# Peptides against a protein of PDB entry 4M9S, part 59

Target 1, 135 residues: chain A of PDB entry 4M9S
Amino acid sequence: SRGLVGVECITPYSYKSLAMALQRCVEVLSDEDRSALAFAVVMPPGVDIPVKLWSCVIPVDICSNEEEQLDDEVADRLKRLSKRGALLSGKRMPVLTFKIDHIIHMFLKHVVDAQTIANGISILEQRLLEIGNNN

## One batch from the design tools (peptide; made by RFdiffusion4, then SolubleMPNN)

Design b1_p17_5_s2 (from b1_p17_5, 7 letters changed)
Fold by OpenDDE base, seed 3:
Structure b1_p17_5_s2 (fold): chain B 135 residues (1-135), chain A 17 residues (1-17)
Amino acid sequence: as target 1 above (135 residues)
Amino acid sequence: SLEELRKRLAKAVEKAL
């Protein structure tokens, strides 16, 4: 039984206040963490996503070709975002996962460039196909 | 549309989990 995700009725007033608070939180992030947050909008909200899937869309400038190092760097960025309260929710066991909240996702849909979102979706779809074919 | 892409991706992600 998938628990009924309670329909949070967000009033327009509540949304505006939350958007202002979130904008301030985004402004104090490092460039790397802000970039990671932007690409988080590609993920479906309210779903615990393993780090492996996050690594398909989160850009990393300097890492070795080793998959383990990529996942570690992505995990570090996501962990920092999770420490910023409502930005992400992390779960360490049984498997390390991160989840974007519906409210945060809605905020990002309005502030992240549409082409960036489309490109991220395309990349993730391609990676999922590759993973599916290898399994 | 972007919304259609999101819906398609959501289904793909669910299958990968």
Scores: peptide ipSAE 0.393, ipTM 0.880, DockQ to the pose 0.045
Fold by OpenDDE base, seed 1:
Structure b1_p17_5_s2 (fold): chain B 135 residues (1-135), chain A 17 residues (1-17)
Amino acid sequence: as target 1 above (135 residues)
Amino acid sequence: SLEELRKRLAKAVEKAL
């Protein structure tokens, strides 16, 4: 079955099997998409997050005159991830959002470097403050 | 801890939504 959403790891074996399946899925991603997926661990699971907030943590190399394309590039990466099984789920209405489920999030917590996670959290927190102050 | 950081971030995200 394609749907990892709602899957319960009831035994260590089931957890390992799920991890192996996800590992294979991650291996076939491009470097850019794999990076985007790694930083998805920063987000709270089960929450529909607007692209604007994703763009705060997903690294994208753009030219200075292309800053307005940041959200578009991030959205493209997230869209690709959403097409790869249950890695992400997207909604277009009323606003374009993406959500990471608890199972995928749990997987990422085990495979993404702890310092990377901590740094990502710090960066997002800071950017949220800046966004709030500039509005 | 990372868990505490995640909880803090979750609250921050919720406020930004």
Scores: peptide ipSAE 0.393, ipTM 0.881, DockQ to the pose 0.041
Fold by OpenDDE base, seed 4:
Structure b1_p17_5_s2 (fold): chain B 135 residues (1-135), chain A 17 residues (1-17)
Amino acid sequence: as target 1 above (135 residues)
Amino acid sequence: SLEELRKRLAKAVEKAL
């Protein structure tokens, strides 16, 4: 098994300019992209994370059990998020990675429920151990 | 705490990179 059930972000920020701007950006996202963004809070901020690791926590409904399909779908979502500028930063070289900024991460910490975050962290830790054992 | 979990995760991620 992988990832988590999709989560909707509810923001308590109504009067802070940055939060309002981010809220607007989040509101115009598709449900699937918004869900992907929510789970980005699980990742450590400021770190270039390979798509493989993102795929461990980003909830994706795919028609195939192929890992390539999973990674591709996750990558597509993350790419869309990266096109929103501050939401994610993508790098293509040396390998495809995405990074969540500290500011965005701080925002998400307030709009994603704590239990979801905790579960996501636990899942990712488990997946990392599995990856480590397989290598 | 969540912060402690995040710190542990960060270390785990760094090891995986």
Scores: peptide ipSAE 0.394, ipTM 0.881, DockQ to the pose 0.037
Fold by OpenDDE base, seed 5:
Order: structure tokens, then sequence, then C-alpha cells
Structure b1_p17_5_s2 (fold): chain B 135 residues (1-135), chain A 17 residues (1-17)
């Protein structure tokens, strides 16, 4: 079976210009928001992903281990990222979801460490299996 | 490969949605 494949998007910005702009945006993020953004590369681009799934890969080091609190913290981080323009797109209804655009995803693929990406993918895949087994 | 991992994960995510 085939998963989602990246699609080339038409943008008014050259890749270099976009990359430079995004780099500047990343540089001003807090460490926690920058970390959240890095792990966004794990998600398939162009898909509205519920916060529940984001919480499977976004590291939370401050909140308690209660699931609802983790989701809230993750949601806050993702909301902040969504407010910084093109980094993420949030949708509140019917459920809170966030989506990473193909262009942003492509950028992250070039700047996020490959091992970090691989680890994130592995973790999410495992947790998805666990969720599936509980259903 | 990393690309194959991404494809597999994408499918898994789609299934979970």
Amino acid sequence: as target 1 above (135 residues)
Amino acid sequence: SLEELRKRLAKAVEKAL
C-alpha cells in the first residue's frame, strides 16, 4: 500500500527565499516551539491531524503525564506555530486539528536531523498500532 | 529508507483518521 506522497506546490517565493524566511521564523521561536515544529516533519503534509495524534510525537517535558494535560500543552504549542503564518494551519471544528503544508514540510525535511525524523516516525508508528489495538 | 518510512507512516495515519 502507498502512503501520501509529497506534492510540489506553486509559491510566489523561490525555495531559497522561502527557506531564508522560514529560517528567520524558526530562529525566534522558543526551544519548545522549535522542537514541536521539528517533529511536525513526521506528519504527512496536507492532512488535518487531530491533536491526539500530534501528542504522540511532540515532546512535552513540563506537564504531568495525564493525557488531557499533554494534549492541551501540545495544542498550545501548535496554536502558537499556527499563529506564525505558514508554519501550521489550525482548524477548530469539528475537532481541533493542525495541518502542515507541503512547502513547510519540504523545508523541514532539509533542516531537521534525519535521525530525529526516523525516531519520530518510529514512535508514532508504534503508538498508532497501540491505538489501533485498543479499538 | 527514510522515504519508505514516511510513506508507511502516512498510510498508518490515514488509517487512524
Scores: peptide ipSAE 0.393, ipTM 0.879, DockQ to the pose 0.044

Design b1_p17_5_s3 (from b1_p17_5, 8 letters changed)
Fold by OpenDDE base, seed 5:
Structure b1_p17_5_s3 (fold): chain B 135 residues (1-135), chain A 17 residues (1-17)
Amino acid sequence: as target 1 above (135 residues)
Amino acid sequence: SLEKLRQRLAEAVKKAL
């Protein structure tokens, strides 16, 4: 498995200061929301990703295995993350999408466990292949 | 590879949007 390449970005905040602020935000998240945020690291930054694709990697352990319900649960988690600072950016129309910013992505690359990243990439790859095979 | 994964993701995004 391959890890994500480093991201260069310009911010008014130092990396250390930003990291500390983000760490505080992460610490107050629920376990499920924090997990969702962790797996956001596997998504390419700066891209509006449909909820359907987010659902390929965001773990859902409580709701039904029905696809629509899974998407709804994932959407709820991502919505909560989007409301907490600049963790995610949501777009409702025309299709519900969420985007991770380069700065946040860079942060996640440094704090998310390498094995989690590797697993997420593998899962995403598998799901994308399945989607491709099913059109 | 990561690049191939990103390509597939991009294609899936275009299809889904």
Scores: peptide ipSAE 0.126, ipTM 0.751, DockQ to the pose 0.033; fails the geometry check
Fold by OpenDDE base, seed 1:
Structure b1_p17_5_s3 (fold): chain B 135 residues (1-135), chain A 17 residues (1-17)
Amino acid sequence: as target 1 above (135 residues)
Amino acid sequence: SLEKLRQRLAEAVKKAL
């Protein structure tokens, strides 16, 4: 699994309290959004990641294989997650990016299935290789 | 490896941002 970097996170909440709040937030998500959140664990925390890279790991069930539609759908999911408070933080300028916080990432590492994490990392590796070769 | 993944991601981020 991807390790956390040693950055200090200051929070007014204890981890226990935050974990309970996060669990509650996760439970009310749609299946699709919850799946997207699960795969967010493969991203390095504290890094602004463009939607294109998120689309490498976020599972999308769309009728079309058009890349533009894929990115739009992924962006919508990430936007919804960002509106759940601490799950993700979005940045619109200069490029639309989303970032997973270290605390959230740490939470996900404990609650997301280990096989899912491993699969997500493998998928990301493969897709990054493809992007690197094609872009 | 994780290190290779991080490197590839860093490069991809650089290209995409």
Scores: peptide ipSAE 0.126, ipTM 0.750, DockQ to the pose 0.032
Fold by OpenDDE base, seed 3:
Structure b1_p17_5_s3 (fold): chain B 135 residues (1-135), chain A 17 residues (1-17)
Amino acid sequence: as target 1 above (135 residues)
Amino acid sequence: SLEKLRQRLAEAVKKAL
């Protein structure tokens, strides 16, 4: 019997209070970190995802021809988000991964622009195909 | 494997969004 990892109390009141708290957390982020958080909406919630896959959708201004530099920059942004409590959960071993929980994901689906979500999904699908063809 | 994870991710994305 897998113990219930989390009890989600879904009431309209609880949702409103949580949304207000999350909105405040988003407002204090830098533009770069807020952008990274927005694109986290295209990831499935509750799944530990390696940095390589996050780098498929997280935008980075610094152009690097080295894949390792891209992953490092993405990892730094995700690490900062994970330090903001419930925004992301990071795991360093055995492989560096990050996870978005269902509550945060549901919040993002309501506040992130629909076109941004659609574009993010399209880019993710394209990059996944490229990775699949190379492996 | 990375490929298996890719497939799971693609399926999960379709369900979640």
Scores: peptide ipSAE 0.077, ipTM 0.698, DockQ to the pose 0.032
Fold by OpenDDE base, seed 4:
Structure b1_p17_5_s3 (fold): chain B 135 residues (1-135), chain A 17 residues (1-17)
Amino acid sequence: as target 1 above (135 residues)
Amino acid sequence: SLEKLRQRLAEAVKKAL
């Protein structure tokens, strides 16, 4: 089943310039985009990941469970995140993919709730198995 | 391939976090 309830990203204040800048970027995000960013932590950094795999962990609350709608909504969220500096890097061709930067990933590992990370990993693993079974 | 990437992700998730 797809459709995770959004989880808020924890962004403690830091005097480190990078943390401060990232915190500001996170604070201006919508709740749904912030949730998407939070779950991006479960992805390995530096890897171009197709939207299909992102959709395994990015929460979508409004759209139906139709795969096309879910993937489109996820893509839109990731596109918005990719416009927020170094949060994500997107490639449109040949396949739409997004990549999380190592620095951003490291930041998220420190500011996203540990239980959220654990849950996200579990969900990702489960859904990856499901994808494998459907192939 | 998607399968190759899936496998890589499954392994990476366990190691990276």
Scores: peptide ipSAE 0.086, ipTM 0.705, DockQ to the pose 0.028

Design b1_p17_5_s4 (from b1_p17_5, 8 letters changed)
Fold by OpenDDE base, seed 4:
Structure b1_p17_5_s4 (fold): chain B 135 residues (1-135), chain A 17 residues (1-17)
Amino acid sequence: as target 1 above (135 residues)
Amino acid sequence: SLEALRERLRKAVEAAL
């Protein structure tokens, strides 16, 4: 089974007009979508990342033993985020991927706590190693 | 390939954050 506890990404942040607008967007997200957005910070910006790799760090509230269900849940969250301006850019073909923009990534680096970022990186590296070993 | 992407991802994470 797999389940990662969600992390809230709601902190007061006012640097530029864009940051303020993004903060408002974050505040209206559901807890699960906001958590997904927080962990998006560990992905390199400007890179089309397959859902399978996103699922390495995106937390899910419902534990499942079925990888497909986990990927579907992650995909749904990322799809919702992609509908909010420049938060994410999704591609459905040939493979479902999502990309975080550089500006959004920079924003997240400021509003997501350092420990969450560090933990996310650690989790991602561990999961990537596991995936590599299973191939 | 997916494998190449995974390696790039690893390197990018280590370098970017």
Scores: peptide ipSAE 0.200, ipTM 0.776, DockQ to the pose 0.028
Fold by OpenDDE base, seed 1:
Structure b1_p17_5_s4 (fold): chain B 135 residues (1-135), chain A 17 residues (1-17)
Amino acid sequence: as target 1 above (135 residues)
Amino acid sequence: SLEALRERLRKAVEAAL
């Protein structure tokens, strides 16, 4: 597998090769993991983001409304993505966070449906407001 | 901090809408 973290696109050819590799990685994902990856495009690249904030946009089906279960399920999906060609970078200490790389983010902007991106942004905005109001 | 990050994300989302 090709390590993508820290990869710099220096030519159009290198970008094409990277895009082909990423497309192959996306094609072998489960529907759930592919959906999670699509919604990762709404996060700012290069930022270590806590799982709680990822849970604002990652669609999961849980048996209960318990926040702990939501965070665990989201974390599992993000962990799987981090093992696939470094689609995400996980950090365990001091707090569990995940980061999307700039190159991966740029790729997603081109391949994720525009309406999906718009919907994800809207959902994130709404849920961030709700979290802020509950504090 | 988590709160600072939340505010940054909120502003980023609003700018992208």
Scores: peptide ipSAE 0.210, ipTM 0.781, DockQ to the pose 0.031
Fold by OpenDDE base, seed 5:
Structure b1_p17_5_s4 (fold): chain B 135 residues (1-135), chain A 17 residues (1-17)
Amino acid sequence: as target 1 above (135 residues)
Amino acid sequence: SLEALRERLRKAVEAAL
C-alpha cells in the first residue's frame, strides 16, 4: 500500500498535511454526504458536470422516484460538499454543475474503498449507456 | 453539450476500468 505520504501533489501544503486536513473534513460529514463524496471519485476531475449526470452515481435513498426530486436531493448534497472547503466547486449558471478538483480526486482515489470505486464506475457506465440508447 | 460531456464521461469510465 503506497502511503499517502509518498504522493506528490501541486499544493502549498504537503501531501500529508493536505490528506490529514481532507480526512478531517470527511470525518465530520454526514454518512450521506460522505457517500456522495466517495462516489465523486468516478467523475473526471476538472470537469463541470451537470447535476443530472451526478445523479447517475450519487446514491439517494429517501427521495421519491421522480427524477426532479432525485436531482434536487443530489444537488443539495453536492452543494453542502462545495461549502465544505475545496471538496467540490459549484457553478449555478447557466446550468447547475459541480466539479471535483484534481487534488481532491487524487485524495479520493487513495481513501475510497476499491469496491466502491469499481461499483460506481460500473453504475455510471450503465447509466450513460442507457441515456445514450434513449436518444 | 450534455451529449459531448456524456461521451467524455464514458471515455473516462473506460479509462478507469
Scores: peptide ipSAE 0.207, ipTM 0.780, DockQ to the pose 0.030
Fold by OpenDDE base, seed 3:
Order: C-alpha cells, then structure tokens, then sequence
Structure b1_p17_5_s4 (fold): chain B 135 residues (1-135), chain A 17 residues (1-17)
C-alpha cells in the first residue's frame, strides 16, 4: 500500500501562510545554502536522491580536484538544509540520500528564477549523459 | 524534454541505490 500522503492543501489560506513561513526560512540561510536550495528544484519531489546525483547540480565554489571532497561539501550543505525542518529529509542508511518534499518543491518552483531552473536542468542533463557513458 | 530528464534521472537513481 503506497500511502500517497496526498497533502491535500485544502485551503489557499494554509498555502499562503506556509509560503510566508518558508520565505522567512530561506531569508536566514547563508548564500551558499540558499544557492543549494535553489538548485534542489531540479530534483523530483518525494524521491530519495543519492549525494552523487545531488553533486551534479549543487554548485560548489571551492573546486577540489578530488571527487570525494566535492561529495562531502555537497553532503554538508544538504545536511544543514535538512536540519532546518521541512526543507530536506536525509537518510543515512543504507546509502546517504536526500529528498525534497512536494510542498517545498512547489514553493521553489514559484520563487526560483526561471533561468536558474533552466541552467540546473541543462547541467543535470549533461552530467547524467557523462555518467551514463562512463558506466 | 522534462519527461525525458525525469526518466534518465529515475534510471540513474535506480543504478545508484
């Protein structure tokens, strides 16, 4: 029984209040964490995504030549976002994954710049092709 | 397309999990 937790957002009023609360949460983030959250809109909601795939879209300013350091930095950002309540949900076992909720994803679709979304999709498409060709 | 991207991502997730 796949419990479709259909969060029936029954009233437009509850949605507006939630959007305002989420906006306040976003405003107090660091620039780096806010950028990571913006690119989370590219991921499908309700899916546990491995850190390796998150690293395809999350921008990291400090380019270490070692892939392991990139994944660690991405994981740290996602962990910070997960500690801020409903922004992300993390699982440590069996594999480290993060999931964006449907409500958060819907919020991001309305507040993230269209060009940022388009760029994120393009980057993810390119990285997935590279991963697919190397496997 | 967004649908094609979702399918590729689904396959990548399945391979990585």
Amino acid sequence: as target 1 above (135 residues)
Amino acid sequence: SLEALRERLRKAVEAAL
Scores: peptide ipSAE 0.345, ipTM 0.876, DockQ to the pose 0.034

Design b1_p17_6_s1 (from b1_p17_6, 10 letters changed)
Fold by OpenDDE base, seed 2:
Structure b1_p17_6_s1 (fold): chain B 135 residues (1-135), chain A 17 residues (1-17)
Amino acid sequence: as target 1 above (135 residues)
Amino acid sequence: MEVAEALRKRLAELRER
């Protein structure tokens, strides 16, 4: 996965330590969970985003035609990310949502490649249009 | 801020790059 290779974070010492800790957290992720985390950079930080909207940007290789199965797979990935430190914060009530913290988002903005960001935008825009046309 | 508005704003920020 090309998206997270270039972590030269030129940041103050506290941020360097955080960046190193985050880098270690990212390195132990599965390729799928790491990909999901990379695409999280597209999302607005500090906002509790429903899983359905996360599914608009998280790539899933499952050939399920059922939107619900896609949401479940995305939810499982996001749940795993939420268990790994401060990568994401999940809420179950009233609806299952996940939020990326501003600090994590700032880290991702520096380490996620421009192509991954561009792809995430394109995927998100396309899927939002599809959802909007089906409503 | 509604989630939809936050997403639209974020997409606008990303398109301006």
Scores: peptide ipSAE 0.606, ipTM 0.922, DockQ to the pose 0.032
Fold by OpenDDE base, seed 3:
Structure b1_p17_6_s1 (fold): chain B 135 residues (1-135), chain A 17 residues (1-17)
Amino acid sequence: as target 1 above (135 residues)
Amino acid sequence: MEVAEALRKRLAELRER
């Protein structure tokens, strides 16, 4: 898959077995959901992050200039990922948030390519500047 | 830890690579 590399790491047996299980979970995702998961490596692990901030990292092809549609599409992708084992955990109240677990984040750090990480940083920084200028 | 602080810290970690 674009942005994901095979796991070759010198780790304990338990980590290798978990990595193999996670790799199988990634392989059955759609291209869009797999891309969203790859960009999740940019986010801090273990933090409940609002959908608005996830939308600053996850690339979405939008036909409209409506910000509301961007957040909805991102939320749908994150919801699908949250239904796939421990990939993400979601909270609905008081605000819709998603969190990447430390174990999943550690896996992604080994399998997501450097170019995808660099792109995610660039997109995030640009979007945060736009949000900061509109406040 | 505030979300904004966590995000700033994570961006700093990524820039140091």
Scores: peptide ipSAE 0.607, ipTM 0.922, DockQ to the pose 0.033
Fold by OpenDDE base, seed 4:
Structure b1_p17_6_s1 (fold): chain B 135 residues (1-135), chain A 17 residues (1-17)
Amino acid sequence: as target 1 above (135 residues)
Amino acid sequence: MEVAEALRKRLAELRER
């Protein structure tokens, strides 16, 4: 998954400093956490999204078929991202949710490749259909 | 705005690209 590998930051940011800071934050992530962050571009910014819905877009390569374990792994990735600066904002109550801020989302729109976006859409649509059919 | 509505709107935006 090439999500954030080769970020030519063409940032429209008047604040080169913010783009540089975000780039540095991304560079120190693991490949898995960078991938998770890349797919966060698919999500609507400024919305507190439950982990279950995040799991619909974040790819997990090594998990049991148990939905709970998938959600736990996704939650751990999102928690790590929330600790690496202002990448995500987590809330534990009443339900564990994560939000991507508009500034971070705008950054991702410029640095995430089109193939990753296309893959994220495909994964999200498929998993939302599966959830909808199982309810 | 409900999360489900926000997601639907976002997916619509992505499909228009």
Scores: peptide ipSAE 0.605, ipTM 0.922, DockQ to the pose 0.032
Fold by OpenDDE base, seed 5:
Structure b1_p17_6_s1 (fold): chain B 135 residues (1-135), chain A 17 residues (1-17)
Amino acid sequence: as target 1 above (135 residues)
Amino acid sequence: MEVAEALRKRLAELRER
């Protein structure tokens, strides 16, 4: 997984302290949760996004092709990220949604590699087209 | 702003890179 493992935190943050704190938070994540966080850079910041749309970006290896299991696994990853400080914020009602904050999103824009961003765009666009054709 | 509009805007921003 090429996501966040090797990037020295070259953040535009004038405050080295915030970038360092975020980097430490990212380093203690599992590889799966760190990958999910990397792909969150594709999403618009400050928007409460349903889990179904998060599942269009976050790669999940599941044994079943059931969409419900995919959404559940994605939700679990996002829940774990939401428990790690300010990485994500979740709402349970009326629909389960997650939001990436502008500060975290800005951090990710500087530390996530261009290939991961490109992959996330391609996956999101493809999945949105598939959803649109099935409606 | 609706989620759909936010996503469309974000995708447009990403494509302009």
Scores: peptide ipSAE 0.608, ipTM 0.923, DockQ to the pose 0.032

Design b1_p17_6_s2 (from b1_p17_6, 10 letters changed)
Fold by OpenDDE base, seed 2:
Structure b1_p17_6_s2 (fold): chain B 135 residues (1-135), chain A 17 residues (1-17)
Amino acid sequence: as target 1 above (135 residues)
Amino acid sequence: MEAAEALRKRLAELRAR
């Protein structure tokens, strides 16, 4: 799990207190939730993103090829993240969406390693192509 | 802006780096 494991918060974040608080929030996450948060760096900040699109970047090992089950698992992870330190903002109506705030996104850009970003891009591209070809 | 469009734009930005 390469993404957030080594994040010494050496962020030049003008908000040292916020960075420390965020670091503490990240440290207490499960490995799966922390991974999901790391890949959130790929997403556009400040945009309400449907769970289906989140599922295109968040790696989930599900034995079932059912897209619905994938979305449910992703939604559960995102829900847990939304309950911690404003890491994500969830909306239930009209469609379940999650948004990464600009501040959180900026934090992630400083702490998420380049390999995780590259992997997130690759996963996203692949899954978007798969969705596009099935339509 | 639709979420899908924002995502495509973000992907393009990331690839341009």
Scores: peptide ipSAE 0.612, ipTM 0.928, DockQ to the pose 0.031
Fold by OpenDDE base, seed 3:
Structure b1_p17_6_s2 (fold): chain B 135 residues (1-135), chain A 17 residues (1-17)
Amino acid sequence: as target 1 above (135 residues)
Amino acid sequence: MEAAEALRKRLAELRAR
């Protein structure tokens, strides 16, 4: 899968069982949801992040350039990931946000390939500049 | 911590690597 190294997770976790459970959770995801999860490694762990900021790093293929459609597609992917329990935590009130916890983030740091991380940084930088220029 | 500030800090960490 593009973005996640299929290699045995060398984790500093004393808990081989947790890494195996997380690997199993990743394997059953769709390609699109797995890609979104891979790019979540760029985000700061333990922070409730609004969908607008998630849209700055998650790549989506949409037919329209409408910003509202982009945010909706990103939100749908993040919602599916949040239904997988430990992968993301969604919060609807007062604003729709998603959070990656420290344990999941640490796992991703070990299994996401360097090229995906580099791409995530580039996409994030570009989108933040675009937002800054539109303000 | 504000989400935008946390994101800026994270981006700085990634650039320094």
Scores: peptide ipSAE 0.611, ipTM 0.928, DockQ to the pose 0.032
Fold by OpenDDE base, seed 1:
Structure b1_p17_6_s2 (fold): chain B 135 residues (1-135), chain A 17 residues (1-17)
Amino acid sequence: as target 1 above (135 residues)
Amino acid sequence: MEAAEALRKRLAELRAR
């Protein structure tokens, strides 16, 4: 799976069982949704994050010239992830936000490869700079 | 926004590794 390494978790039984369950959930995702989930490891856990900020870390292959279309595509991916159990929690009001829980985030820290983390940091830094320069 | 501040803090943590 893109961005995820098959790691056999040598952890307490409860965590191992959770990791196995999460692995099964991840295996049924599309490649794009798995990629989006992998990049969620860069985000702070337990924080409701607006879609605009998620769009700064999630890579989208479609060069939409319209920022609004980018945010919509990211939102759709995050919505699909939120429908897969406890992977993400979405809120629609007052602003559309998504949150990754600490447990899921801890799982991702063990299974997401270092290159994906590095790429996520680079993408996020670049896009935040671009937003800052356009203001 | 609280989210933006949390994100900046998280980036700082990741860069420190």
Scores: peptide ipSAE 0.612, ipTM 0.929, DockQ to the pose 0.032
Fold by OpenDDE base, seed 4:
Structure b1_p17_6_s2 (fold): chain B 135 residues (1-135), chain A 17 residues (1-17)
Amino acid sequence: as target 1 above (135 residues)
Amino acid sequence: MEAAEALRKRLAELRAR
């Protein structure tokens, strides 16, 4: 298990009430879903991003070599995040996409540690190169 | 196309930090 550092609870966020609400939402997440949320800080806010691109940043401990299973697991995590509050907004049509809100993204920028951000960048770069080479 | 471009831009921003 790549010990992905979760979202930290300490934030200088100016909107204390919102920060507290978001903190509570984060605390009830599983470790896996919390890690997925942490890596969402790498994504551009306010953009509908297809699951395939989300899979480039969200680490999934799947032993299966099937890309389809990876996308399904990522989609399930993102769906759970979208259900547990305003963490993500999902759109099913025309393509399944998820969007991180600017407010949530701003919160994550304050609570996600620098190492997690660095890891997210590294994972994203690696997987984008792999996708680019397979096309 | 739009999401991929936005992601590339975001990566460039993160690398410039």
Scores: peptide ipSAE 0.609, ipTM 0.928, DockQ to the pose 0.032

